# Peptides against a protein of PDB entry 6A30, part 35

Target 1, 150 residues: chain A of PDB entry 6A30
Amino acid sequence: AQDADNVLQPIMDLLDSNLTLFAKICEKTVLKRVLKELWKLVMNTMERTIVLPPLTDQTMIGTLLRKHGKGLEKGRVKLPSHSDGTQMIFNAAKELGQLSKLKDHMVREEAKSLTPKQCAVVELALDTIKQYFHAGGVGLKKTFLEKSPD

## One batch from the design tools (peptide; made by RFdiffusion4, then SolubleMPNN)

Design b2_p13_7_s3 (from b2_p13_7, 4 letters changed)
Fold by OpenDDE base, seed 3:
Structure b2_p13_7_s3 (fold): chain B 150 residues (1-150), chain A 13 residues (1-13)
Amino acid sequence: as target 1 above (150 residues)
Amino acid sequence: LEERIKRIKEAYK
């Protein structure tokens, strides 16, 4: 439980800030697409964090998500003008496109079977993240989250 | 988690 919380807290803190902003600035169809890409990013980040012990440092998870999310400054988000929001989505999409290349590298490292402890942490973390992304029905569909190939 | 989900639900309204 504590290990899962340590992995989830940095991810959840980043998601809270970003999803709140995206919900305000995005049209429903765009928001749904952004959420799907963020889901993939979170799954890949979580997988790396569990498989690669050095990334369990809260600073590294934040940095990995920030390296892929550099456009989201912590600042008092003045509602970016519609133009600024579009540029942020474009930058996020460009960074997410680089994550697809990252998937090919991850498949090669994944050949190591997770330990029973790592499997238990992954299962707990996945259930928590699925609930978060579903957001009581206003977020992603449960069927999408369950059938995700990630 | 419940508090976080509540905040996201409110943001999506």
Scores: peptide ipSAE 0.133, ipTM 0.725, DockQ to the pose 0.650
Fold by OpenDDE base, seed 1:
Structure b2_p13_7_s3 (fold): chain B 150 residues (1-150), chain A 13 residues (1-13)
Amino acid sequence: as target 1 above (150 residues)
Amino acid sequence: LEERIKRIKEAYK
């Protein structure tokens, strides 16, 4: 449990800040696309973090997510004034483009066999993340989350 | 988790 929390907290903090922003500025279809890309990013980050214990450092995870998210920053993004709405949309579109490129660079490293302990952490983490992304029905569909590579 | 989900639900409302 504690190991799963240590992995999830940095991810969730970053997601909370960014999803709050995206929910305000994105149309529903765009938001779904963002959520799907974020789901993939989270899954990849989690896999790497579990396989590479040194990445359990909160700072390391935050840096990794920022590097891959190319614009996902930890923290409450100050909503720009209404005059900056166009710039916000442009930035959001740029971020989506960067996330799409990330998918192509997601080297499927051959999944090293996980230890039983690592498997238990993954199972707990996946359940938590699925619930978070589903968000009581306003987020991603359960069917999508279940069919994604777990 | 519940509090986080609540915040997201509120943001998506």
Scores: peptide ipSAE 0.130, ipTM 0.727, DockQ to the pose 0.624
Fold by OpenDDE base, seed 4:
Formats: C-alpha cells, sequence, structure tokens
Structure b2_p13_7_s3 (fold): chain B 150 residues (1-150), chain A 13 residues (1-13)
C-alpha cells in the first residue's frame, strides 16, 4: 500500500493540477480527448516507474514534475483567456510529449517479470487511477478505461 | 482518493 502511494502521489499531484485547469478551460469534447491522452501518459509512466529501479525514476519524475511544477507555481494562475487556455493545453501536451521522450532515455532494462509485490502495487495503482479518471461518471467511461491498450 | 475525485467532479460542473 505505501509503495503504491509513493508511486501514485507524484502522478496524482500532476493530474490534479492539470485536470482541474483543463476542466475549467476546455469544452467537454476537448476535455475528453485530453483525459484520454493523460490516461495513456499515466499508464505508461506507471508501468515504467514500477518496472524501473525505484531510485533513479522517482528522482527523474520528481525532477520533471518539479521542473514543470515550479513553472506552474510561479505562474499566478491568471485565468487564461481562451487563447491562453489553448496555449496552456499546448504546453501541457508538449510537456506530456517530453514525458514520452523520457521513454527513450529510460534504460531498457530487460523486461524483468514483476515480482509479486510489484504486481500488487500495479494492481492497486491501476484501480486507483481508473477510479480517478472515471471520477464518479463525469470523467472517462469505464469501458474505455478497461479496454485501453495502454 | 475521495477528495481528489471530489475536486475533479467539482471541476467538471
Amino acid sequence: as target 1 above (150 residues)
Amino acid sequence: LEERIKRIKEAYK
């Protein structure tokens, strides 16, 4: 449980900040698309964070989140005008794209089979994230979350 | 988690 929380907290903090912003500025269809992309990112990030040796990735995710989070903290959330909101989405998408590039620098350690402990952490983390993205029915559909190939 | 979900639900209103 504690290990799952340690993996989830940085991701959830990032999601809370970004989703709250996007929910305010995006139309429903755009928001749904953003949520789908964030879901993919989270799934990919979790898979790597759990599979990769814990020490280097927490610092990398923490550093990436801190580098981008410090950028968000210093920005007085001026309610972006509609134009500024689009730029924020673009910047967030670009940041998400950089997280995808983190994919290439993460040493492909051979896909070692997850230990039973790691599997339990993944299962708990996945359930938590599914609940979060479903958001009691206002977020992503359960069918999408369950059938996601990511 | 419940508080996080609540915040998201509120943001979707």
Scores: peptide ipSAE 0.136, ipTM 0.729, DockQ to the pose 0.655
Fold by OpenDDE base, seed 5:
Structure b2_p13_7_s3 (fold): chain B 150 residues (1-150), chain A 13 residues (1-13)
Amino acid sequence: as target 1 above (150 residues)
Amino acid sequence: LEERIKRIKEAYK
């Protein structure tokens, strides 16, 4: 449980900040697309983070994710002028791009089979993330979350 | 998690 929290909390903090922003600035259809892409990114990052990296890489990931998440907090949500919304989307896209690069750095180790402990952590993490993205029915559909490549 | 979900629900309103 604690290991899952250590991996998930930085991702969840980043997601909370980004989703709150996107909910304010995006049209509903655009928001759903962004959520789907974020879901894929989180799933892929989580899979790699649990399966591949030594503890040192997890700390780096957490630090990188926290550094980027804090950058969004400093943006005093003044009523986004049209220009502010575009810049915020650009910043969010840049952060997502950095997460993708981080993902690529994690792939270098051979896919070892998950230990039973790692499997349990993944299951708990997946359930938590699914609940988060479903957001009591206002987020992604359960069917989408369940059919996503787990 | 529940608090996070609540915040997201409020943001989507």
Scores: peptide ipSAE 0.132, ipTM 0.726, DockQ to the pose 0.639

Design b2_p13_7_s4 (from b2_p13_7, 5 letters changed)
Fold by OpenDDE base, seed 1:
Structure b2_p13_7_s4 (fold): chain B 150 residues (1-150), chain A 13 residues (1-13)
Amino acid sequence: as target 1 above (150 residues)
Amino acid sequence: LQERIERIKKAAE
């Protein structure tokens, strides 16, 4: 549980901030598309973090996220004033562009066999992430999450 | 996690 939390916390912090923003500014269909791309990114990042030698989980995710998240100012979710709506959409589009670049840098290395301990951590992490992306029914459908190549 | 989920729900309402 603690190992799963250590792996997930940086990802969840990023997702929480971005998804809260996207949920406010995106239409439902757009939000679902964003969630699907983020799901793929999270799965790929998690696979690399768990399968690649434990470089301190926080530093790799933090470095990957910091290199691509330089535009994510720890901005207080200020309620967008009407003038800020366009800027928020622009920032969101820029962030999505950065996430897509991150996906392209996520070269699938050959799947190393996971140890039983690593498998247990992955299972716990996947369940947590699935619950988060489902978001009590307002996010991705359970059927999509279950059919995703986990 | 539950707190995060509730924030997303609230934002999607």
Scores: peptide ipSAE 0.059, ipTM 0.615, DockQ to the pose 0.755
Fold by OpenDDE base, seed 3:
Structure b2_p13_7_s4 (fold): chain B 150 residues (1-150), chain A 13 residues (1-13)
Amino acid sequence: as target 1 above (150 residues)
Amino acid sequence: LQERIERIKKAAE
């Protein structure tokens, strides 16, 4: 449980700030699309974090999310003008386009078998993230989350 | 987590 929390906390902190903003500014259909892409990103990031050595995990999540999140500056949540929201979506789409390239690189790394401990952490983390992305029914459908490539 | 979920719900209303 503590290990799962340590892995998830940096991701959740980033997601909380961004998703709250996106939920406020995006139309429902657009938000759903953004959430689907973020789900893929989070799943890929978790897979890398758990397979990679622990010392790089927080930094790599932070760096991957920061490389992808450099456009999400800590700036004062001024309600972005409609123009700022569009730019954020555009930046998010650009970042998501780069994630598709990242998938091609991940397939090449030899699937190191997870230890039983790592599997337990992944399972706990997945349940937590599924609940987060479902967001009590306002987020992604449970069926989508369950059918996503585990 | 629950608090975060509630914030997202509120923002989506």
Scores: peptide ipSAE 0.057, ipTM 0.614, DockQ to the pose 0.761
Fold by OpenDDE base, seed 5:
Structure b2_p13_7_s4 (fold): chain B 150 residues (1-150), chain A 13 residues (1-13)
Amino acid sequence: as target 1 above (150 residues)
Amino acid sequence: LQERIERIKKAAE
């Protein structure tokens, strides 16, 4: 449980900051599309983070997420005019793009078979993330989350 | 997690 929390915490902090904002500024169809892209990104990041030695990757992801997350905190959430909302989405997309680049740096280590303990941590982490993205029914559908090939 | 979910629900409302 603690290992799963340590892996998920940086991702969850990023998601909390961005999803709350997106839920306020996005139309429902746009929000669903954003959530689907975030889901794919999270699944791909988790797969790589767990297959790679967990400690080094967490620090790198945490450092990258922290560097970008600090930029979001200082913005006084003035209710952004429509123009400010677009800029915030662009900044969030840029942060997600950097996570994708981090993904490419992580690919280099040979896919070691997960130990039974690592598999249990992954399963717990996946369940937690699915619940988060479902968001009590206002987020992604359970059927989509379960059938996702990612 | 549950608190985070409730915050998202409230924001979507």
Scores: peptide ipSAE 0.056, ipTM 0.615, DockQ to the pose 0.716
Fold by OpenDDE base, seed 2:
Structure b2_p13_7_s4 (fold): chain B 150 residues (1-150), chain A 13 residues (1-13)
Amino acid sequence: as target 1 above (150 residues)
Amino acid sequence: LQERIERIKKAAE
């Protein structure tokens, strides 16, 4: 449990700030698309964090997310005025585009076999993330999350 | 996690 929390906390902090903003600004269809892209990113990040040698779990996720999330100011989501909302969507889309580019730089390192401990952490982390992305039914469908090839 | 989920629900509403 603690190991899973250590892996998830940086991801959840990033997601919480950004998804709350996206949920307020984006239409349902746009939000779903954003969530799908974030889901892929999170899955890939988790795979790397757990499969790659444990560099201090927080620093690696934090560094990966900071290197690619530099544009996501932890700014207090001031409800942008009507003019600011469009710009925020554009900025959010641009940031998501940068995350997509990160996927292309993901060299398929040969998946080292996970230890039983690592497998347990992955399973717990996946369940937590699925619940988060489902968001009680307002997020991604359970069927999508379960059948995702990522 | 539950608190975060509820925040997202509220924002989507």
Scores: peptide ipSAE 0.060, ipTM 0.620, DockQ to the pose 0.710

Design b2_p13_8_s1 (from b2_p13_8, 6 letters changed)
Fold by OpenDDE base, seed 3:
Structure b2_p13_8_s1 (fold): chain B 150 residues (1-150), chain A 13 residues (1-13)
Amino acid sequence: as target 1 above (150 residues)
Amino acid sequence: LQERIERIKKAAK
C-alpha cells in the first residue's frame, strides 16, 4: 500500500491540477478524448516506473512530465487571441503526440518479468487509477478502463 | 483520492 502510494502520488498531484482545469474548460466530448489519452499515458508511465529501478522512478516521472512540460513553454506560436482554453488543448495534444513517440523508443527494453511484489503493487495502483479516471461516473466508463489493452 | 474525485465532479458540473 505505501509503495503504491509513493508511486502514484506524483502522478496524482499532476493529474489533479490538470484534470480539474480541463474539466472546467473542456466540453464533455473533448474532455473524454483528453482523459482517454491521459489514461494511456498513465498506464505506459506506470509500466515503465515499476519495471525501472526504484531510485529513478520519482525523478523519471517528474522528468518525463517535466521534459514534456518544458517543451510546451518555448513554442511561442502566437495563435490568435482565442481563449486560454484552446491553447491549453493544443498544448495538451502536442504533449500527447510527443508521448506516442516515447512509446516507440522504450519498447526495446526486454520486458523483465515482474516479481510477485511488483505485481501486487501494480494491481493496487491500477485499481486506484481506475477509480480516479472513472471519477464517480463523470470520467471514463468502467468498461473502457477494464477492456483497455494498455 | 476521494477529495480529488469530488473536485473533478464539481468542476464538471
Scores: peptide ipSAE 0.056, ipTM 0.620, DockQ to the pose 0.758
Fold by OpenDDE base, seed 2:
Structure b2_p13_8_s1 (fold): chain B 150 residues (1-150), chain A 13 residues (1-13)
Amino acid sequence: as target 1 above (150 residues)
Amino acid sequence: LQERIERIKKAAK
């Protein structure tokens, strides 16, 4: 449990700040698309974090998220006027697109077999993230989350 | 997690 929390907390902090903003600004269809891209990113980040040596986990997630999330941590986004909201969506979409490019730079390091402990952490983390992305039915469908190849 | 979910639900409404 504690190990899963340590892995998830940086991701959840980033997601909480950004998804709350996106949920306010985006239409339902746009939000779903954003959530799908974030889901892929989170799955890839988790895979790397759990497979990579645990000693750098918080720093790596933090660094990965900071390097790629620096654009979204613009301060207290004043509810932009209607014109500003569209630009924010565009900027957010552009930033998410850049995160997708990060996938291409992922050298397929040979997936070392996870230890039983790492597997348990992954399972717990996946369940938590699925619940988060489902968001009581307003987020992604359970069927999508369960069948996702990521 | 539950608190975060409720915030998202509220924002999506």
Scores: peptide ipSAE 0.057, ipTM 0.626, DockQ to the pose 0.709
Fold by OpenDDE base, seed 1:
Structure b2_p13_8_s1 (fold): chain B 150 residues (1-150), chain A 13 residues (1-13)
Amino acid sequence: as target 1 above (150 residues)
Amino acid sequence: LQERIERIKKAAK
């Protein structure tokens, strides 16, 4: 449990801020597309973090997510002033463009065999992430999350 | 997690 929390916390902090922003500015269909790409990113990042030697978990996840999320400014959820709406849409479009490029760079490295302990951590982490992305029914469908190559 | 989910639900309404 604690190991899963240590891996998830940096991811969840980034996702919470960004998804809250996207939920406010995106239409439902756009939001679902963003969630699907973020799901893939999180799965790939988690796989790399767990399978690769534990470099300091917080710095690697933060650096990987920051390198791929270069367009995700630590946007203090400033209430969009009317002028900020266009900038927010532009930033969201830029982020979507970066997410599409990320898909091309996410080369699935050969799945190294996980130890039983690592498998248990992954299972706990996946359940937590699935619940988060489902968001009580306003996020991704359970069927999509279950069919994802976990 | 539940608090985070509720924030997303609120933002998506």
Scores: peptide ipSAE 0.058, ipTM 0.626, DockQ to the pose 0.752
Fold by OpenDDE base, seed 5:
Structure b2_p13_8_s1 (fold): chain B 150 residues (1-150), chain A 13 residues (1-13)
Amino acid sequence: as target 1 above (150 residues)
Amino acid sequence: LQERIERIKKAAK
């Protein structure tokens, strides 16, 4: 449980910050599309983070997230005019793009078979993330989350 | 997690 929380916490902090904002500024169809892309990114990041030694990846993800997260805090939440909302989405997309680049640096270590303990942590983490993205029915459908190839 | 879910629900409304 604690290991799963440690792996998920940086991702959840990013998601909390961005999803709350997106839910306010995005139309429902746009929000669903953003959530689908975030889901793919989270699944890909989690798969790589768990296959790789968890400690080094958390520090790298944490450092990248911290570098970009500090940029979001200083923006006075003036109620963004429609133009400011687009810029915030662009900045969030840029942050997500950097997470994708971090993904390429993580690929280098041989895919070691997950230990039974690591598999249990992954399953718990996946259930938690699925619940988060489902958001009590206002987010992604359970059927989509379960059938996702990611 | 549940508190986070409720915040998202509130924002989506």
Scores: peptide ipSAE 0.057, ipTM 0.625, DockQ to the pose 0.712

Design b2_p13_8_s2 (from b2_p13_8 with E2Q K6E Q9K)
Fold by OpenDDE base, seed 4:
Order: sequence, then structure tokens, then C-alpha cells
Structure b2_p13_8_s2 (fold): chain B 150 residues (1-150), chain A 13 residues (1-13)
Amino acid sequence: as target 1 above (150 residues)
Amino acid sequence: LQERIEKIKEAAE
């Protein structure tokens, strides 16, 4: 549980900052699309985080998220006016795109079989993320989350 | 987690 929380917390912090904004500014269909892309990103990030770096390096996710998230100043994201919202979505999409590029830079460490401990962490993390993305019914459908190949 | 979910729900209302 603690290991899963340690892995998820940086991701969740990033998601919380962005999703709260997106939920406010996006139309429902747009929001769903954004959530789907974020879901894919999170799943890919988690897979890499758990499989590639030893669980010990909280620093790598934090550093990766920090290097790309430094643009998300801790500042009160003033809900920008409608025009600013579009730019924020664009910036967030750009940041997400950079995270996707980070995918390419993570050294293909050999697909080592996950240890039982790592598997347990992944399972717990997946359940947590599914609940988060479902967002009490306002987010992604459970069926989508369960059937997602990512 | 529940708090985070609630924040998203509130934002989506």
C-alpha cells in the first residue's frame, strides 16, 4: 500500500491539478476525450515506473514530472477566462505530449517479470487510478477503464 | 482518493 501510494502520488498530484481545471473548462465530450488520453498516459507512465525503475527511485518520477511540470507553477491556477482556458488546455496537452516523449527516452530495460511485490503494487495502483478516472461517475465509464488495452 | 474524486465531481457539476 505504501509503495503504491509513493508511486501514485506524483501522478495524482499532476492529474489533480490538470483534471480539476479541465473539468471546469471543458465540455463533457471534450473532457471525456482528454480523460481518455490522460488514462493512456497514466497507464504508460505507471507501467514504466513500476517495471523499469526500481520502486526505490521516487526521484525519477518526481524528477520527470518536475522537469516537465515546472511550467505548472504552484500558483493558484486562476481559472483563466475562456481564452485563457484554451491556452491552458494547449499547454497541458503540450506537457502531456512531452511526457509521452519521455516514454521514448526511458531505456528499454528488459521486460523483467514483475516480482510478486511489484504485481501487488500495480494492482493496487490500477484500482486507485480506475476509481480516480471514474470520478464517481462523471469521468470515464468503468467499462472503458476495464477494457482499455493500455 | 475520495477527496480527490469529490473535487473532480464538484468541478464537473
Scores: peptide ipSAE 0.080, ipTM 0.641, DockQ to the pose 0.753
Fold by OpenDDE base, seed 5:
Structure b2_p13_8_s2 (fold): chain B 150 residues (1-150), chain A 13 residues (1-13)
Amino acid sequence: as target 1 above (150 residues)
Amino acid sequence: LQERIEKIKEAAE
């Protein structure tokens, strides 16, 4: 449980900041699309983070996420005019793009099969993330989350 | 987790 929390916490912190904003400013269909892309990114990041030695990758992801997360804090939540919301989405998309690039650096280590302990951590982490993305019914459908090939 | 979910729900209302 603690290991799963440690892996997820940096991702969840990023998601909390962005999803709260997106939920306020996006139309439902747009929000759903954003959530689907975030889901794919999170799944891909988790797969790589767990398959690779957890400590080095967490530090890199955490550092990247922290650098980007600090950029979001200084945004004076003035109710952004339509222009400010678009810029925030653009910034979030840019951050996600950087996470995708970090993803390429992580691929280098041999895909070792997960130990049973690692598998248990992954399963717990996946359940937590699925609940988060479902968001009590306002997020992604459970059927989508369960059938996702990611 | 539940607190985070509620925050998202409130924002989506």
Scores: peptide ipSAE 0.076, ipTM 0.640, DockQ to the pose 0.754
Fold by OpenDDE base, seed 2:
Parts: structure tokens; sequence; C-alpha cells
Structure b2_p13_8_s2 (fold): chain B 150 residues (1-150), chain A 13 residues (1-13)
């Protein structure tokens, strides 16, 4: 449990900040699309984090997320005027696009076999993330989360 | 986690 929390905490901190903002400014269909892209990103990040040595992982996730997340922290949620909200969505979409490009540059290292401990951490992490993205029914559908390639 | 979920729900309403 603690190991899963350590892996997830940097991701969750980023997600909490971004998703709260997106939920406020995005229409439901746009939000759903954003959530789908974030889900893919989180799954890819977790796969790499758990396969990589734990110490490099927090720093790497933190660095990857910071390199791509630095643009959003300065947004003191002033309720943006309609124009500001559109710009924020555009910026968020641009950031997501950059994250997608980063995925293409990340060489698919052959998945080394996970230890039983690592597998248990992954399972706990996946369950937590699925619940988070479902968001009590306002987020992604459970069927989508369950059918998504892990 | 539950607290985070509730925050997202509230923001989406």
Amino acid sequence: as target 1 above (150 residues)
Amino acid sequence: LQERIEKIKEAAE
C-alpha cells in the first residue's frame, strides 16, 4: 500500500490540480476526451515507473510531469472570462499534445518481468487510478477503464 | 482518494 502511494502521489498531485481546473472550464464531452488522453498518459507513466528502479522513478515522473506541468501552476484560478477559459483549454490541449509526442519518443523498452511485489503494487495502483478516473460516475465509464489495455 | 473524487464531482456539477 505505501509503495503504491509513493508511486501514485506525484501523478495524483498533478491530476488533482489539472482535473479540478478542467472540470470547471470544460464542457462534458471535452472533459471526457481530456480524461481519456490523461488515462493513456497515466497508464504509460505507471508502466515505466514500476519497471524502472523506484528512486529514479519519482524523480523521473516528477521531472516529466514538472517539465510538462510547469505551465499550469501559475494559473491562479481566477474564474477566467469566457476568453480566458478557451485559452486555458487550448493550453491544456497543447500540453496534452506534447505529452503524446513524448510517448512517441519513449522507446518501448521490452517489459521486464515484474516481481510479485511489483505486480501487487501495480494492481493497487490501477484500482486506485480507475476509481479516480471514474470520479463517482462523472468521469470515465467503468467499462472503458476495464477494457483499456493495462 | 474519496476526497479527490468528491472535489472533481463538485467541480463538474
Scores: peptide ipSAE 0.073, ipTM 0.640, DockQ to the pose 0.719
Fold by OpenDDE base, seed 3:
Structure b2_p13_8_s2 (fold): chain B 150 residues (1-150), chain A 13 residues (1-13)
Amino acid sequence: as target 1 above (150 residues)
Amino acid sequence: LQERIEKIKEAAE
C-alpha cells in the first residue's frame, strides 16, 4: 500500500491540477479523448517506474510528465480565455503525439519479469488509477479501462 | 482519492 502510494502520489498531484482545468474547459467528447491519452501516459509511466530502479522513479515521473507537461507551468489558474483553452488542448495533443513515439522505444526494452511484490503493487495501483479515471462515471468507461493493455 | 474524484465531478458539471 505505501509503495503504491509513493508511486501514485506525484502522478495524482499532476493529474488533479490538469484534469480539474480540462474538465472545466473541454467539451465532453474532447475530454474523453484527452483522458484516453492521459491513461496511456499514466500506464506507460507506471510500468517504467515499477521496472526501473526506485531512485529515478520520482524524478523520472516528474521528468516524463514535465517533459511532456512543460506547457502546464504552476501559473495562477486564470480562467483560461477560450483562446488559452484551445492552445492548451493543442499543446496537450502535441505532447500526446510524442507519447506514441515513446511506446515504440519501450517495446525494445526487454520486459523484465516483475517480482510477485511488484505485481501486487501494480495491481493495487491499477485499481486506484482505474477508479480515478472513471471519476464516478463522468470519466472513462470501465469497459475501456479493463480492455486497455494492462 | 474520493475527494479528488468529487473535485473532478464538480468541475465537469
Scores: peptide ipSAE 0.074, ipTM 0.641, DockQ to the pose 0.736

Design b2_p13_8_s3 (from b2_p13_8, 5 letters changed)
Fold by OpenDDE base, seed 4:
Structure b2_p13_8_s3 (fold): chain B 150 residues (1-150), chain A 13 residues (1-13)
Amino acid sequence: as target 1 above (150 residues)
Amino acid sequence: LDERIEAIKKAAE
């Protein structure tokens, strides 16, 4: 549980800030699309965090998410005027794009089979993230989260 | 987690 929380906390902090903003700015259909992309990103980030760096390098995710998130934090969450909302979506898309590039820069170390401990952490983390993205029914559908190939 | 979920729900209302 603690290991899963340690892995998730940096991701959750990023998501909390961004999703709250997106929920306010985005239409329901746009929000769902954003959530789907974030879901993919989170799944990919988790896979890499658990497989590649030792679970102790919370600093790398935190730093990567923070480096990408610092672009978002400096934007005083003023209720984006229509122009600010578009810019925030653009910034979020850019952050997602940068995180996708991070996917390319993280050396494919051979996906060594997860240890049983790592598997347990992943399972717990996945359940937590699924609940978060479902958000009591206002987020992504459970069926989507369960069928996601990511 | 629960607080985060409620925050998202509230933002979506």
Scores: peptide ipSAE 0.031, ipTM 0.563, DockQ to the pose 0.749
Fold by OpenDDE base, seed 1:
Structure b2_p13_8_s3 (fold): chain B 150 residues (1-150), chain A 13 residues (1-13)
Amino acid sequence: as target 1 above (150 residues)
Amino acid sequence: LDERIEAIKKAAE
């Protein structure tokens, strides 16, 4: 459980920050598309993070997320006027772009078989993430999450 | 997680 939380927390913090914004600013179809891409990214990131313990240093995901998250601490969520919405989208897109970079930097190490511990962490993490992305029905469909090849 | 889910729900309304 703790290991799963350690893996998920940085991702979830980023998601929490951005998805709330996306839910407000995006049309439902766009939001679903974004969520699907995020789902893939999260699944890939989790797999790599769990399989590659040396990269699990909260420092790298945290530093990659923090290096770019430091800009958002000053975001007093003033309900932005329409013009502010564009800037927020841009900022959110930048943050998503940074997640993509994280994906690129996570070298595909060989598909080592997961240890039983890693498997347990993955299972816990998957359940949590599925629930998160489903978001009580406002997010992704359960069928999509269950059938995802990721 | 529950709080996060509720936040997303609220944002989607």
Scores: peptide ipSAE 0.029, ipTM 0.563, DockQ to the pose 0.755
Fold by OpenDDE base, seed 2:
Structure b2_p13_8_s3 (fold): chain B 150 residues (1-150), chain A 13 residues (1-13)
Amino acid sequence: as target 1 above (150 residues)
Amino acid sequence: LDERIEAIKKAAE
């Protein structure tokens, strides 16, 4: 449980920050599309983060998040003006793009077989993420989450 | 997780 939390926490912090924004600014159909893309990104990132030594990946994710997260003050999400909303979407897209680039840098490492411990952590992490993306029925459908390449 | 779910629900209202 603790190992899964350590792997997920940086991802979840990023998701919480961005999804709250996306849910406010996006129409329901757009939000669903964004959630599907985020789901794919998270699944791909988790696969790599668990295969790599946890400490190095947490540092990389943490560094990536820290470099970009300094600008997201805990401020009261006032509905940004239309101009501010576009910039926020752009910044969020840039952050997602950087996660994708991190993915591309991590792809170069050969697919190492997961240890049984790593598999257990992945399973727990996947269940948690599925519940998060389902969001009590407001988010992605359970059938979509279950049929995705786990 | 529950708090996060509620936050998403609230944002989707």
Scores: peptide ipSAE 0.031, ipTM 0.562, DockQ to the pose 0.712
Fold by OpenDDE base, seed 5:
Structure b2_p13_8_s3 (fold): chain B 150 residues (1-150), chain A 13 residues (1-13)
Amino acid sequence: as target 1 above (150 residues)
Amino acid sequence: LDERIEAIKKAAE
């Protein structure tokens, strides 16, 4: 449980910061598209974090997420005029883009077979993330989350 | 997690 929490916490912090904003400013169709892209990003990040030596990658992801997350907290959510909402989306997209770039720089160490413990952590993490993205039915469909190739 | 889910639900209403 603790290992899963350590892996998920940086991701969840990023998601919490962005999804609350997106839910407020995006139309339902746009929000679904954003959620799908975030899902792919999260799955890919999680895969790399678990396959790579756990400690060094968490610190790198955590550092990157902290650098970008601090930029979002300082935004006094004034009810954005239409221009402010667009800028917030752009900033969030830029942050996600930086996360994606970091992903490309993460040296794929040779895919070591996951230990049974690592597999259990992955399963727990996946269940948690699926519940989060489903969001009691207002997020992504369970069928999409379960059949995702990512 | 439950609190986060509830927050998202409220934001989506």
Scores: peptide ipSAE 0.028, ipTM 0.559, DockQ to the pose 0.687

